# Ledger of designs, part 74: peptides against a protein of PDB entry 7Q4I

Target 1, 281 residues: chain A of PDB entry 7Q4I
Amino acid sequence: HENSTIAERLYSEVRVLCWIMTNPSNHQKKARHVKRTWGKRCNKLIFMSSAKDDELDAVALPVGEGRNNLWGKTKEAYKYIYEHHINDADWFLKADDDTYTIVENMRYMLYPYSPETPVYFGCKFKPYVKQGYMSGGAGYVLSREAVRRFVVEALPNPKLCKSDNSGAEDVEIGKCLQNVNVLAGDSRDSNGRGRFFPFVPEHHLIPSHTDKKFWYWQYIFYKTDEGLDCCSDNAISFHYVSPNQMYVLDYLIYHLRPYGIINTPDALPNKLAVGELMPEI

## One batch from the design tools (peptide; made by RFdiffusion4, then SolubleMPNN)

Design b2_p15_1_s3 (from b2_p15_1, 7 letters changed)
Fold by OpenDDE base, seed 5:
Structure b2_p15_1_s3 (fold): chain B 281 residues (1-281), chain A 15 residues (1-15)
Amino acid sequence: as target 1 above (281 residues)
Amino acid sequence: DKVYEYAQKLAEEID
């Protein structure tokens, strides 16, 4: 007796390819649980690894394992997507194997934007990159045009994009994207609340959970509050979600209902022209 | 990167 008509429409109109950063040791421990939970709501789901796994749909990228190779894996992942899957979706989400994503909320945020607009979204951080960059752990989503510019224009040019595989992957892709005029979008809702989160819900929802000197408050691009106002009612992602908590979140978000309460969705905004962004809040 | 350093500590607490 659930009405999913609008969600089904957005599934068709806002196509999302999700690629999951993983490694062979995490195929069974973490990645399979993404596939069994939120990953099934992507239009296409691919696991990017160093070893092939046909049961998981994992791709063996030509990279080594370890933190020092995350940037290399990100570059090869987007090269693979561009070569094989660039027309299979409109938007391309990077997530970790411990990221949880509410894909319907992401489609809602992306709906007004053209996939031909060079833009990407996530949890925006302010250091190192002038326009900001998106936190790797919270997940970030590129438009089709952003992927094209990254792979075709940025990656082949060592002056625009780091050629070696070292460095923080989220910072490095942020630098590359800025250098090819891909815009770091604002993912906040109409109330100014964030949608992509680099931690679990508890760390954002509970006031004074962290010291005010905590690095996060210096890194966040947009000023945000703790407590109930921390997070959009249409939040998109959380990080450091254990395999068990993925199933808990699936239950809480998609199954558990307060009897007698019906939430009516807001009207969809008007679609933007190519190159146009939503007005500043 | 401070994010990765903190992430390691946080992951150890959650696991």
Scores: peptide ipSAE 0.026, ipTM 0.659, DockQ to the pose 0.166
Fold by OpenDDE base, seed 4:
Structure b2_p15_1_s3 (fold): chain B 281 residues (1-281), chain A 15 residues (1-15)
Amino acid sequence: as target 1 above (281 residues)
Amino acid sequence: DKVYEYAQKLAEEID
């Protein structure tokens, strides 16, 4: 009895490749639960690891494990995507193996944009990068053109992109992307509410959950509030989602329904020209 | 940046 016509249309028109940052120790503990929940709604799902896993569809990248190698893994992941999958999708999402993503909401946000526009989206942070950068934990999505510029123009040039594998992964890719004129987009909805979240829903939805001195409030690029006004009705991602919570979220979002309440989707916005962004809020 | 380092440590404790 569900009408998914618009979602099916967007699935076809806004193709998303999701790559999941993982490691061999998390293949069974975390990554498989992504595959069994929200990851199945990606047009293509790839797990980027240091070891191959045929059951998971994990790729063994030529990188070491550990937090100090996350930037190295990100570079190799996008190199792999560019070499093997650049035409398999229009948009390329990085997520962690504890990130939950509502892919339909991401497609809705991305719909007006051309994949040939050099842009990427996520939870925008303001430090270190002039235009901002996207939080690694919340996940971030690159257009096809952004991936091309990153791999072809930025990575080969040490002046544009850090050659070593050290540093904060999200900051480093943010620097590289800025240096090749990939725009840090605004992922907020028309009401100015965020869509990508670096924490679990509870941490964003519950007022006064964190101290005002909490680092997050200094890092966010756009002003945001706590409580119900924190988050878009079309929120895209949450981080630090346990394997069990992934199944809970899947049930709550896709199965549990309040009887007699029918949601009418908003009309799709007009498509933008190549290089054009949505108007500022 | 001490703030970012703190955030990273916090993330490590949660992961």
Scores: peptide ipSAE 0.017, ipTM 0.591, DockQ to the pose 0.137
Fold by OpenDDE base, seed 2:
Structure b2_p15_1_s3 (fold): chain B 281 residues (1-281), chain A 15 residues (1-15)
Amino acid sequence: as target 1 above (281 residues)
Amino acid sequence: DKVYEYAQKLAEEID
């Protein structure tokens, strides 16, 4: 009863490989629920772990577990992708095993861009990196060229990319990408609303002046508001989504419909040339 | 950065 023609077109034209950062203790608790929900809408889905899991399609990376190894895991994950999967997709999404992603909305954002453009998208933060960096929790997506530059040009050079495995994962990749001229894109919609979110929808939609959220306002690269204007109608990701909430979101987004309301999608924008970005809003 | 460390700690508590 649904017309998904344009979504099917974008599935073919904007190919996305999703890699999920996980660990062996979360394979059954979290990762399998990603596979059973939003992960099935990726063109390719890979779970990056320290142990193999044939049911999950998990890869055992040569890294230790723990938060101090997240940067190491990210480096090894992209090395693995470049070696085995660089031609399997046009765009390469990093997400956590508690990130929920509306992949169709990501394809819509990415459609005008060439995968040969050195660019990446996510929730842009302003500290530490001059052009900004993308928050790890919200997930971030690299073009094929961005992955190439990261793995081939940045990682082998200690002057461009941190060689040890310590540090904040999202900051470190942001530094590396900047050093090889990968551009930190603007993921906001035409109304200036964000698409990648480092928290659950409730935390963005409901204004809260708690100290816990204070850092977010200091870190966000672009001015943003709270409430309904916080978030694009084509939002892409949310973080800290429980396994149960993934199924709820799948139902709400893909199944539940208000009878008699028909949404007409906006026309696709013109494709950009290689190296070209959308104009700043 | 103290603010970033706090954010990371918060994330660990939610997981």
Scores: peptide ipSAE 0.019, ipTM 0.586, DockQ to the pose 0.157
Fold by OpenDDE base, seed 1:
Order: structure tokens, then C-alpha cells, then sequence
Structure b2_p15_1_s3 (fold): chain B 281 residues (1-281), chain A 15 residues (1-15)
């Protein structure tokens, strides 16, 4: 028997809407596997597409398909969320249809923060945006106030937010959010370990897997190591996760248990005031 | 067996 009392509490108190970036060709190939695995642990799960799919709960956004339209789709997705779902959750996660997320760990990270604080979290990158921006592939989560500012204040103003649909979606939303004073939060745990990851676990956990000249090491905002110290025990996301690996991860994280080992969770931190952030690590 | 039942369910969902 397991005790999920704290997880159930956080499910109620830290409500997360997850929207998944997908397209019609990936509804069956990728998106349905998100729905059958980690997506079922979101308070609300929506698939943002160019075609409606009632079985998947996919929304047809008024955008074209292709990598050059991802920024357009992100803008329309958040407009749709603001119009229809802004009160359905406290936090709003963007993920790709090949991102895997441990939603309970995200709720734990978010618990002390007010949804009325203009903040967002993810894997922070340092180029292009002064405060940094969050990697698109690792997924990023906006507070309710961040969504409001993005949709109401940033999007209508071409000086604050790019009006065309071209560009890297994660960089562009990062620019827009900075321009409306949404803070790029620190998602690291109390030991300074990352929680959002733009690659599969293997690429982060295995030392010397990548060359030190690899672009990632120049993009990361915070210093990080390879090996077991790369990643929080409460890691939140990984990217480039195949459909099969989603089921493997679901089994390993939620079903496979070492007999006789009981993990006692740390106490929840105190809640922060509106506008307050956790101390820097 | 919870593990066995889950494994069977997963196998059916992957296809």
C-alpha cells in the first residue's frame, strides 16, 4: 500500500492545465501516448493542433502546420486558454508531444508560489533574452498572472510581442514575457539541481555523453553537471521521449518499487506572498 | 498482481 495524501493535496491546491503542442499527423503516433501516460495526471489536458479530435480532446487552432508556425500556434494556444480555461487551473504548462512530465514534482516546485505572481519556470537558457528564456522542448509553465499578461498586455502590442508567426517559439515567448515583467524563475531544487531537461535522461545522466563544445553548454543559464548530480530527485521533465519510452517511464516512476524502501517526502515550504520568489541558491 | 496487470494494459495501449 502507498500513501498519496500529500500528492492528493497538491493535486487540489496546485492545479495544472497541460497543453500539448501537436499536429494532426501526430495525434495517433505521439499525442495519444501522452494522454495515456503522464497527461492523465494533469488537472486539465488539452492538445493544441490544427485539426479537432474529440477522442484526443484536440483543439483546432487557426494556424498552419510546420516548424515555422510553432510561434503562431503558441500564441493562439494561450489565447484559447485565456478565453476558455484561465480559471480551470493555477498554472499552465506547455509541453511537446514527445515531452514526459512528472506532474507531482512540478506541483511540489510550484506549491510555495502564488498563481498571481507573474512568473514562469522551465529549463532556463541565457542567449537572446536578458533574464533568460525557457527551453521549448523541456516544457515551461506559466502562472495564471503570466498568462494574463502575455495574452492581454503583450500579444496586442507589436512593440512588446512579435506579431508574425516566424521565429523560435521559446525565444519569442521569452521576449514577450520579459517585456511585460513576467519573471523567468529558477526551477532548480534546494541543492541547485535542475528539474526541466531538454533531452532524454540518458543524455544528462551519463558523463561525457556530449562534447563540451555542444551548444547546450553555452545556452544553459545555470551551471550544471553531468552524472547523478545533473538532475533533481524531484525532476519534472525530459524531452525527445518516444511513445514507448513514455510507458517505460510510467512503469519505472509510478509502479516499479524497490521492496522495503519507503521514501518520506520533505516538508512543504511556506507559501510566498504575491510577487515573492524563492531565495536564490 | 498489480505489476502484471499494468504491464498487460501498457502493451495493449502501445499498439
Amino acid sequence: as target 1 above (281 residues)
Amino acid sequence: DKVYEYAQKLAEEID
Scores: peptide ipSAE 0.025, ipTM 0.607, DockQ to the pose 0.022

Design b2_p15_1_s4 (from b2_p15_1, 8 letters changed)
Fold by OpenDDE base, seed 4:
Structure b2_p15_1_s4 (fold): chain B 281 residues (1-281), chain A 15 residues (1-15)
Amino acid sequence: as target 1 above (281 residues)
Amino acid sequence: DPVLKEAEKIAEEID
């Protein structure tokens, strides 16, 4: 008894290709559960690995495995996307195999933006990159133009983009994107609440006596508080979500309903011109 | 990466 008309509209108008960072050891343990939960709501879902898996739709990228190769895998993943899938979507999401994403909320955030605008979104961190960079774990989404600039303009130039496969993947792509004038967007909602989260919901929602020395508070680009006001009602992603938690979240978000409570969606904002960003909050 | 290590520790504490 759900009305999904708006969601269906956004599915068609805001096409998202999701690529999942994974490895052969996690195909069955983690990646499969992404495919069976939130990944099915992407317009296209690809698993980027070092081994092919036809059941998973995993691609074997020419990279080694391990944390030291994540940057290499990211570069090869976007090269693969550009070569084979650049016109299959408008937006291109990177997520980990332990990231949970509410794709409808991402489409809502992206709706006003042109895919020809050189922009990307995620959980913005402030260190290392002047405009900020997006946390790798929370997932980040590039416009089609951002992918083009990354692959065609940044990657071939060692002065713009690190040729070595070492380094923090999210920082390195952030540097590359900045160097080709891809804008680090603000993913916060109209109330200034975040949408992309580098941790599980419990960590963000429950005020923990987190030591003020915790790195996260120094890294976040926008000041956010813990608690119920930490997170947008239209939150997009959470990280460190176990396979079991993915199914729980899928049930809670898409199946469990409080009887008699009807949520009316906000009106869609006006579309922006190419190169235009939403006003700062 | 120290950031990743700390994040993993937090995730383990929440799990």
Scores: peptide ipSAE 0.026, ipTM 0.693, DockQ to the pose 0.142; fails the geometry check
Fold by OpenDDE base, seed 2:
Structure b2_p15_1_s4 (fold): chain B 281 residues (1-281), chain A 15 residues (1-15)
Amino acid sequence: as target 1 above (281 residues)
Amino acid sequence: DPVLKEAEKIAEEID
């Protein structure tokens, strides 16, 4: 017996299109497991690849494979979304084929925001981009207006957006979005805890897992701690999640229950006006 | 990218 009334409401009111960055070699190894786990909770799920796969619902983008083409693939993916799917959702999530996402928690975070607000969310990093940019691995979500501005205003202008396909895709999209006044939102919860994570839960939860010199601590835009206080109870994403771990996470999050403990969700916040952001914590 | 290299190392250690 489970009450999912609020989750069902948010599913209808906060529509999310998830596009998964993948390649033909990972269709069976990784991408299909996304489809069989968290991807099924997206309103729409598309796999962006260089080859079509009808079983997976993969799209063949006109790009090459390899790390040097990730930016090119991101540009083509959002062009494809804008052309075919811009009205199919309110929010547009980029994730990798080894990213795990709790879509209900993302909907909860996004609920107060208008999709017409030029904003995007993720794990915010501070280097290279003045307002920050969102980590590619943790996944990032654009509002419909952000997608429009990216595709229509930024991409066609070489002064606003890099025209070649080289570079770090997350940094490059961050630059482009800043140049068209898409705001890098704060995805932290009301307690100041992060929701998007560029590593697996274990890496964030275990104190002293990393050296203080680890790049992550220099890159994070907001101060964060390791341990149990690292992560929101409503965390959204984790990266480097193996296919097997995706099934484990699905079981732990959606099936396993401690008997006698009932989680009462917080009330939904008030909706924001177009262009309005949540107050800073 | 130093970010990607370190992330990959961490992923390999966790797997």
Scores: peptide ipSAE 0.026, ipTM 0.691, DockQ to the pose 0.141; fails the geometry check
Fold by OpenDDE base, seed 3:
Structure b2_p15_1_s4 (fold): chain B 281 residues (1-281), chain A 15 residues (1-15)
Amino acid sequence: as target 1 above (281 residues)
Amino acid sequence: DPVLKEAEKIAEEID
């Protein structure tokens, strides 16, 4: 009863490998719920951990656990992807095991871009990195070329990429990517509304939910407002989504429908040349 | 990291 022709086309043309940051203690508590919800809509889904789990399809990376090892895990995850899966997808999404992603909306955003363009997208923050960096929690997506540059050019060079495993993983990858001329893209829609969100929908949609002094307002690269106008109709991700909330979101987005309302998708934009970005808005 | 600390606080409030 549902027409998914365009979504199926994009599934084939905009292939996405999703890797999920997790740990052994969260395999059953969190990660399996990603696999049972939005992760099913990725072309390839891999869970990056410190222990193997055949049921989950988790990979044991050679890293320790803890917050001080997240950067190490990110480096090893992309090394693993490059070695085993670089041709299995066009785009490579990092998400946490409490990130929810509407993969179809991500494919829509990515459609005009060449995977050979050195670019990555997410919720852009302005501190520490000149061009900005993408929030780790909101999830970020690298083009195939961006992954190649990160793994082949940046990681082997301590001058370009931090060799130790300490530091904020999102800042560190942002520094590395900048140093190899991977562009921090603009993920906002044509109305200037964000698509990647570092918090749950409730925190973005409700005005004055956070104090004006909240760090987020100083970190966001692009000016944004709270409330209903905060978020794109084609939003891509939210963070701090509990396992239960993942099922709720899955139901609301993919199953619950207001009777008599039919959404007609906009026409796809023209594809960009290699190295070309969408104009600034 | 200030980002991590604030993120933890938010996560704790959501849990």
Scores: peptide ipSAE 0.027, ipTM 0.684, DockQ to the pose 0.145; fails the geometry check
Fold by OpenDDE base, seed 5:
Parts: structure tokens; C-alpha cells; sequence
Structure b2_p15_1_s4 (fold): chain B 281 residues (1-281), chain A 15 residues (1-15)
């Protein structure tokens, strides 16, 4: 039988609210498959849309549809979370309706951090924002304090946060968060391997899958390897995951086991003080 | 945005 005692402990101690970026046309096609797979492992799961759907638990935000409104939707989503759900979790994950997340691995990464530390994690990119910003597709997670600063301090000030709804949502939130001293954390494991990925596993695991001129290699904040060393054994997210692939990943990660191999988890690290980060690698 | 353009190309290859 499987022993999930540590995972159950982290579920209670590292509470995660997951909000999913979606639209009415994707409620049935994509979003419901998130709800039926990895989304069920969040402490709270909310779908942010332009139309209400009680079956999905989708919220109708006061925004239009289209790529030019993604930043507007992100702002309204976090306003909604702050108003209704800020005390329902310690950490707040944004993901797309084609992002797959191993929530237990995210809780493991977040365990040492205080939710009162102004920090957020994801796949860090280096352009446009001095400290870097987190890729939108890979998903990014804000501490409770980061959400507070974003909604209360950044959003109301046009000098700190873009008032228009246009622009790349991940870059814009990255600018806003930097302007209120929310730190762009390092999500790599102790071996320097990434945990948040803006593509499917195949694109990261296969050496020379992409050309060296591919934009990703110029955007990634930390130097990364290809092949098996590309990814942490405790990887957190992948993007461009089809609905069918979500069920495959659920089977492979949570059901399929090689007989006779027992995985023993590492000891949990010591908790950090408020404002303290893990040492640089 | 170069990120969006390349992401669209990758998505088209995956879909």
C-alpha cells in the first residue's frame, strides 16, 4: 500500500489555491479536464473566465475575451482572490487550462518559505524585468503577501502597474511585482535543475530538440541543461499539455509503478524566517 | 511579442 503521510501533512501546512485562466469556449474542451486531473489536488480550485459555470466552478470576471485581455483577466482574477479567498490558502498558483501541475512537488518547494514573505516562483525569464519575471504558460505561484502587495499597493498605482489591459500578462505582472518589492524566487532544486517548464516534457528531455537560436535559450534566467538533467525529479509544471495528455500524466505519475522500487522522500528542510530565501546555488 | 509568436508555432506542432 502507498504511504502518503508526508504528502497529507504538506497538504494541510502548505495550502495552495489554484486559479485557472480559461474562457467560455474552453470550459468543456480543456478546463473540465484540469478539474478531473491535477486540479483536484489543490486545496482550492477556481476557474477564471468571462462567463459563470457552476458545474466547473468558473467565475465571470468583468473582462472581455481575446489575447489582448489576458493582462486584464489576471488583474481581475487576483482582485477576486484577494476579496474572497486571501485567507483560504497560503500560496496562489496561476495556471493555464493546458498547464499540468504536480501540486505535491510545489508544496515541497514552498514548505520552507513563509507565506508572509513577498516572493513568487515559476520559470524565470530574464528580459524586460531586471530581477526577471515568471513565464505565464509554466504557471507561477505567489505568496499571500505577494498577492496583498500586488492588489493593494501595485494595481491602484498607474506608475507601478499598467492600467491598460493590453500587453503580455506575465511581463506586466512581473513589472508590477518588482515595483512593490516582491522577489522573483529561484525555483531550481538543490542540483540546479528547473521545476517549472513552459513546454511539454518531451521538449525539455530530448537533447537538441530545439535550435540554439530558439528564443527560449535567450530568455531563460538560469542556465539549463538538456536531456535528463534538464528537469528536477521533483518537477512542478509543464505547458501545452493536451486534455488527453493530462490523463496520461496522471496515470504515469500517480498510478504506474515499477515493482520492487521504493521511493524514500528526503527530509524536509528547516523553515525560513519571514523575508528569508533559500541560499543561492 | 517574440515569446507569443514562438509559443504559437510550438503549439501548432503539438496540437
Amino acid sequence: as target 1 above (281 residues)
Amino acid sequence: DPVLKEAEKIAEEID
Scores: peptide ipSAE 0.027, ipTM 0.685, DockQ to the pose 0.147; fails the geometry check

Design b2_p15_2_s1 (from b2_p15_2, 7 letters changed)
Fold by OpenDDE base, seed 4:
Structure b2_p15_2_s1 (fold): chain B 281 residues (1-281), chain A 15 residues (1-15)
Amino acid sequence: as target 1 above (281 residues)
Amino acid sequence: SIYEEADKLAEYRDS
C-alpha cells in the first residue's frame, strides 16, 4: 500500500496543465503513450497538433507541420491555453511527445512559488538570452502570470516577440518572456542538482558519455556534474524518451520498490510572497 | 537523435 497523502495535497494545491507538442503522424506512435503514462498525472492534459483527435484530446492549431513551425505552434498553443484554460491550472508545462515528466516532483519544486509571480522553470541554457532560456526538449513550465504576460503583452508586439513562425521555439519564447520581465527561475534542488534534463537518464548518469566539447556543456547555464550527482533525487523531466522507455520509467518510478526500504518525504518549504524567488545556489 | 550544436545554431540563425 502507498501513502500518497502529500502527493494528493500537492495535486490540489499546485495545479498543472500539461500541453504536449505533437503532430498527426505522432498521435498514435508517441502522444498516446504520453497519455497512458506520465500525462495522466497532470491536472489537465492537452495535445497541441495541426489536426483534431477526439480520442487523444488533441487540438488542431492553425499552424503548419515541420520543425520550422514549432515556434508558431508554441505561440498558438499558449494563445489557446490563455483563451480557454488560464484558470484551469496554476502552472503550464510545455513538453514534447518524447519527454517524460515526473509531475509530483514538479509540484514539489513549484510549491513555494506563487502562480502570480512572473516566472518559468526548466533546463536553463545561457546562449542568446541574457537571463537564459529553458531547453524546449526538457520541457518548461510557466506560471499563470507568465502565460498572461506572454500572450497579452509580448505576442501582440513584434518588438517584444518574433511575429514569424520560424526559429528555435525555446530561444524565441525565452526572448519574449525576458522582454516582459518574466524571470528565468533556478530549477535546481537544495544540493544544486538539476531537475529538467534535455536527454535520457543514461546520457546524464554515465560520466564521459559525451566529450568535453559537446555543445551541452557550453549551453548549460549552471555548472553540472556527471554521474549520480548529475541529477536530483526529485528530477522532473527527461527528453528523447521512446514510447517503450516511457512504460519502463513508469514502472521503475511508480511500481518497482526495494523491499524494506521506505522513503520519507522532506518537509514542504515555506511559501514565498508574490514576486519572491528562492535564492540561487 | 540528440540535437547537434549545428542544428540548434541553424534553427537560431534561420530565425
Scores: peptide ipSAE 0.028, ipTM 0.693, DockQ to the pose 0.329; fails the geometry check
Fold by OpenDDE base, seed 2:
Structure b2_p15_2_s1 (fold): chain B 281 residues (1-281), chain A 15 residues (1-15)
Amino acid sequence: as target 1 above (281 residues)
Amino acid sequence: SIYEEADKLAEYRDS
């Protein structure tokens, strides 16, 4: 029998609404597998689409489909969340329908922070936005205050937030959030290892899998190494995870155990005041 | 595809 007492506490104290970026063609192919795996560990799970699906709990947003509409869909998704769900959670995760998330590890990272702190976390990239922005593929999580500022202060002002639906979704939200003083947090663990990953585990864990000229190494905000030291023991997300691999990851993370090895979790850190961030490592 | 993020970024650079 497993002792999940701390995880249950964090489930109650660090409430996470997960919204999944999807489209009607992926409801059955991808999105349903999120719902059947890691999505069940969110406090609330919503699929943001262009068509309603009652089996999936998908919302039809007033947007078109295609890559050029991702920014539009993100804006409408957060408007919908703010209108209907802003009090249903403390933190609001965006993920794709091929993102896998270990929600317990995200709650652990978020635990010290106040939801009233204007902050968001993810895989931080350095280009285009002075403070950085979070990679769309790795998923990113906004505090309740960050969502409020985005929807109420940024979106209505074309000087603060792009009114058109075109552009890179993750860059555009990053610009908007910076313009309303939402801080781009540091998601690294105490050892300086990343937690949000824009690729599958294999691509991060295997040294020299990518060329040194690969764009990722130029985009990462914090210096990181390849190999086993790439990734926190409390990693949160991976991208480009196939539906079948979601079930594999669920089995490996939550069911498969090496007999006789006991993991003792670290003590929870002290809670921060509103507006306070963890010291940079 | 590993290149989907790269493609999204390329589309942003070309816009």
Scores: peptide ipSAE 0.028, ipTM 0.699, DockQ to the pose 0.469
Fold by OpenDDE base, seed 3:
Structure b2_p15_2_s1 (fold): chain B 281 residues (1-281), chain A 15 residues (1-15)
Amino acid sequence: as target 1 above (281 residues)
Amino acid sequence: SIYEEADKLAEYRDS
């Protein structure tokens, strides 16, 4: 027996549209496994591709494929969302076809924020963008107002947003969002633990003998640690998750239970005013 | 480079 009353409430009150970055070669290999696992917990799920796939619910965006077109695809994806789906959700998540997301934990994080606040969340990196930007692989979520500002104010202005389709997708959207005063939020929990992760759980939970020169330590905006204290109990996303690992995570998170252990959720925080953010830790 | 992160992520994925 399961009690999902609070989760159902948040599903209604914190509506999330998830769009998945994919390509035609990955429709069957990766994207369909997102649809069969965590993607089913989004209020709306759309796959952004270069080819239409009615079985997958994939949209053919007017962009080419390849690494140099990811920024172009992101721009067209949000244009498509703004035109067709801006009122279908309160929050708009970008994820890759190898990102796994616990949508309930994302709704919990987003609950106090107004969707009319120009803010976005993810794994914040510090280079290139003064306020930081969100890692593309970990996935990032924009408020409805952030999407509006991005599409209506930033994209049409080459001085605010790069018109060329080249560049690092996450850096470029980060620059555009900063230029229209969309705030790079803090997604950490009350203990200062991260919620969005650019790698698989194993790489965050297990202290690696990683060289201190590993780029991640130079990129991460907030101080982070490895090991069991690396990650929030309410973690939201992991990247580089294989199709098989998606089913494993789905089983572990939603099905496997230690008998006799019952988790009682914390009370929901008070809602913030429009434009207000949670205090940084 | 504005491409450095994307390249590094790609390298990580391929490792």
Scores: peptide ipSAE 0.028, ipTM 0.697, DockQ to the pose 0.106; fails the geometry check
Fold by OpenDDE base, seed 5:
Structure b2_p15_2_s1 (fold): chain B 281 residues (1-281), chain A 15 residues (1-15)
Amino acid sequence: as target 1 above (281 residues)
Amino acid sequence: SIYEEADKLAEYRDS
């Protein structure tokens, strides 16, 4: 028997729309497996593509395919969300079709924040954007107000947001969001451990897996350790997760149990006022 | 792979 009372409460109070970046060639190969695993725990799940797929619930955005069009697709995705779905959720998660997300842990992180606070969360990187930007692969989540500012204030102004569809999508949205005073939040837990990860769990959990010269250590905004202290017990996302590994993670996280061990959840924090962030750690 | 993100970042730096 499982008690999910708190998770059910958060499902209702912290509504999340997940949009998945995909393409027609990945509808069956990757995106379908997101829908059959972690995507079912979103309040709403939409696949953003260049072709419609009614079985997948994929939307055909007016963009071309290819790496150079990812920024264009991101802009059109958020325009679509703002026009059709801005009131369907409080928070709006971007993920790739090879990102795995523990949505309950994301709701826990977001619970104290107002959706009217202009803020977004993810794996924060320090280059190119003064306040930092969130890694595209790890996934990033915008408040409703952040989406509004992005679509209504930033996108129409070429001085605030790049009009061309070229460039790194995560950096470009980071620039646009900064220019409209959307805050790059701190997604770390109370122990200073990260929650959004741009790689698979193995790459973060195993000490010395990467060289100290690896770009990640130069890009990460907050200092982090390798090993068991790398990752929050309430981690939210991992990237480069294969379709098969998504089912493995679903089994490990939601089905496999050590007999006789019961985890008691921490008390929910107090809710913050509009515009208020959690204290720095 | 880890290399794909590195390549994307390299392309951005060269852009």
Scores: peptide ipSAE 0.025, ipTM 0.686, DockQ to the pose 0.466

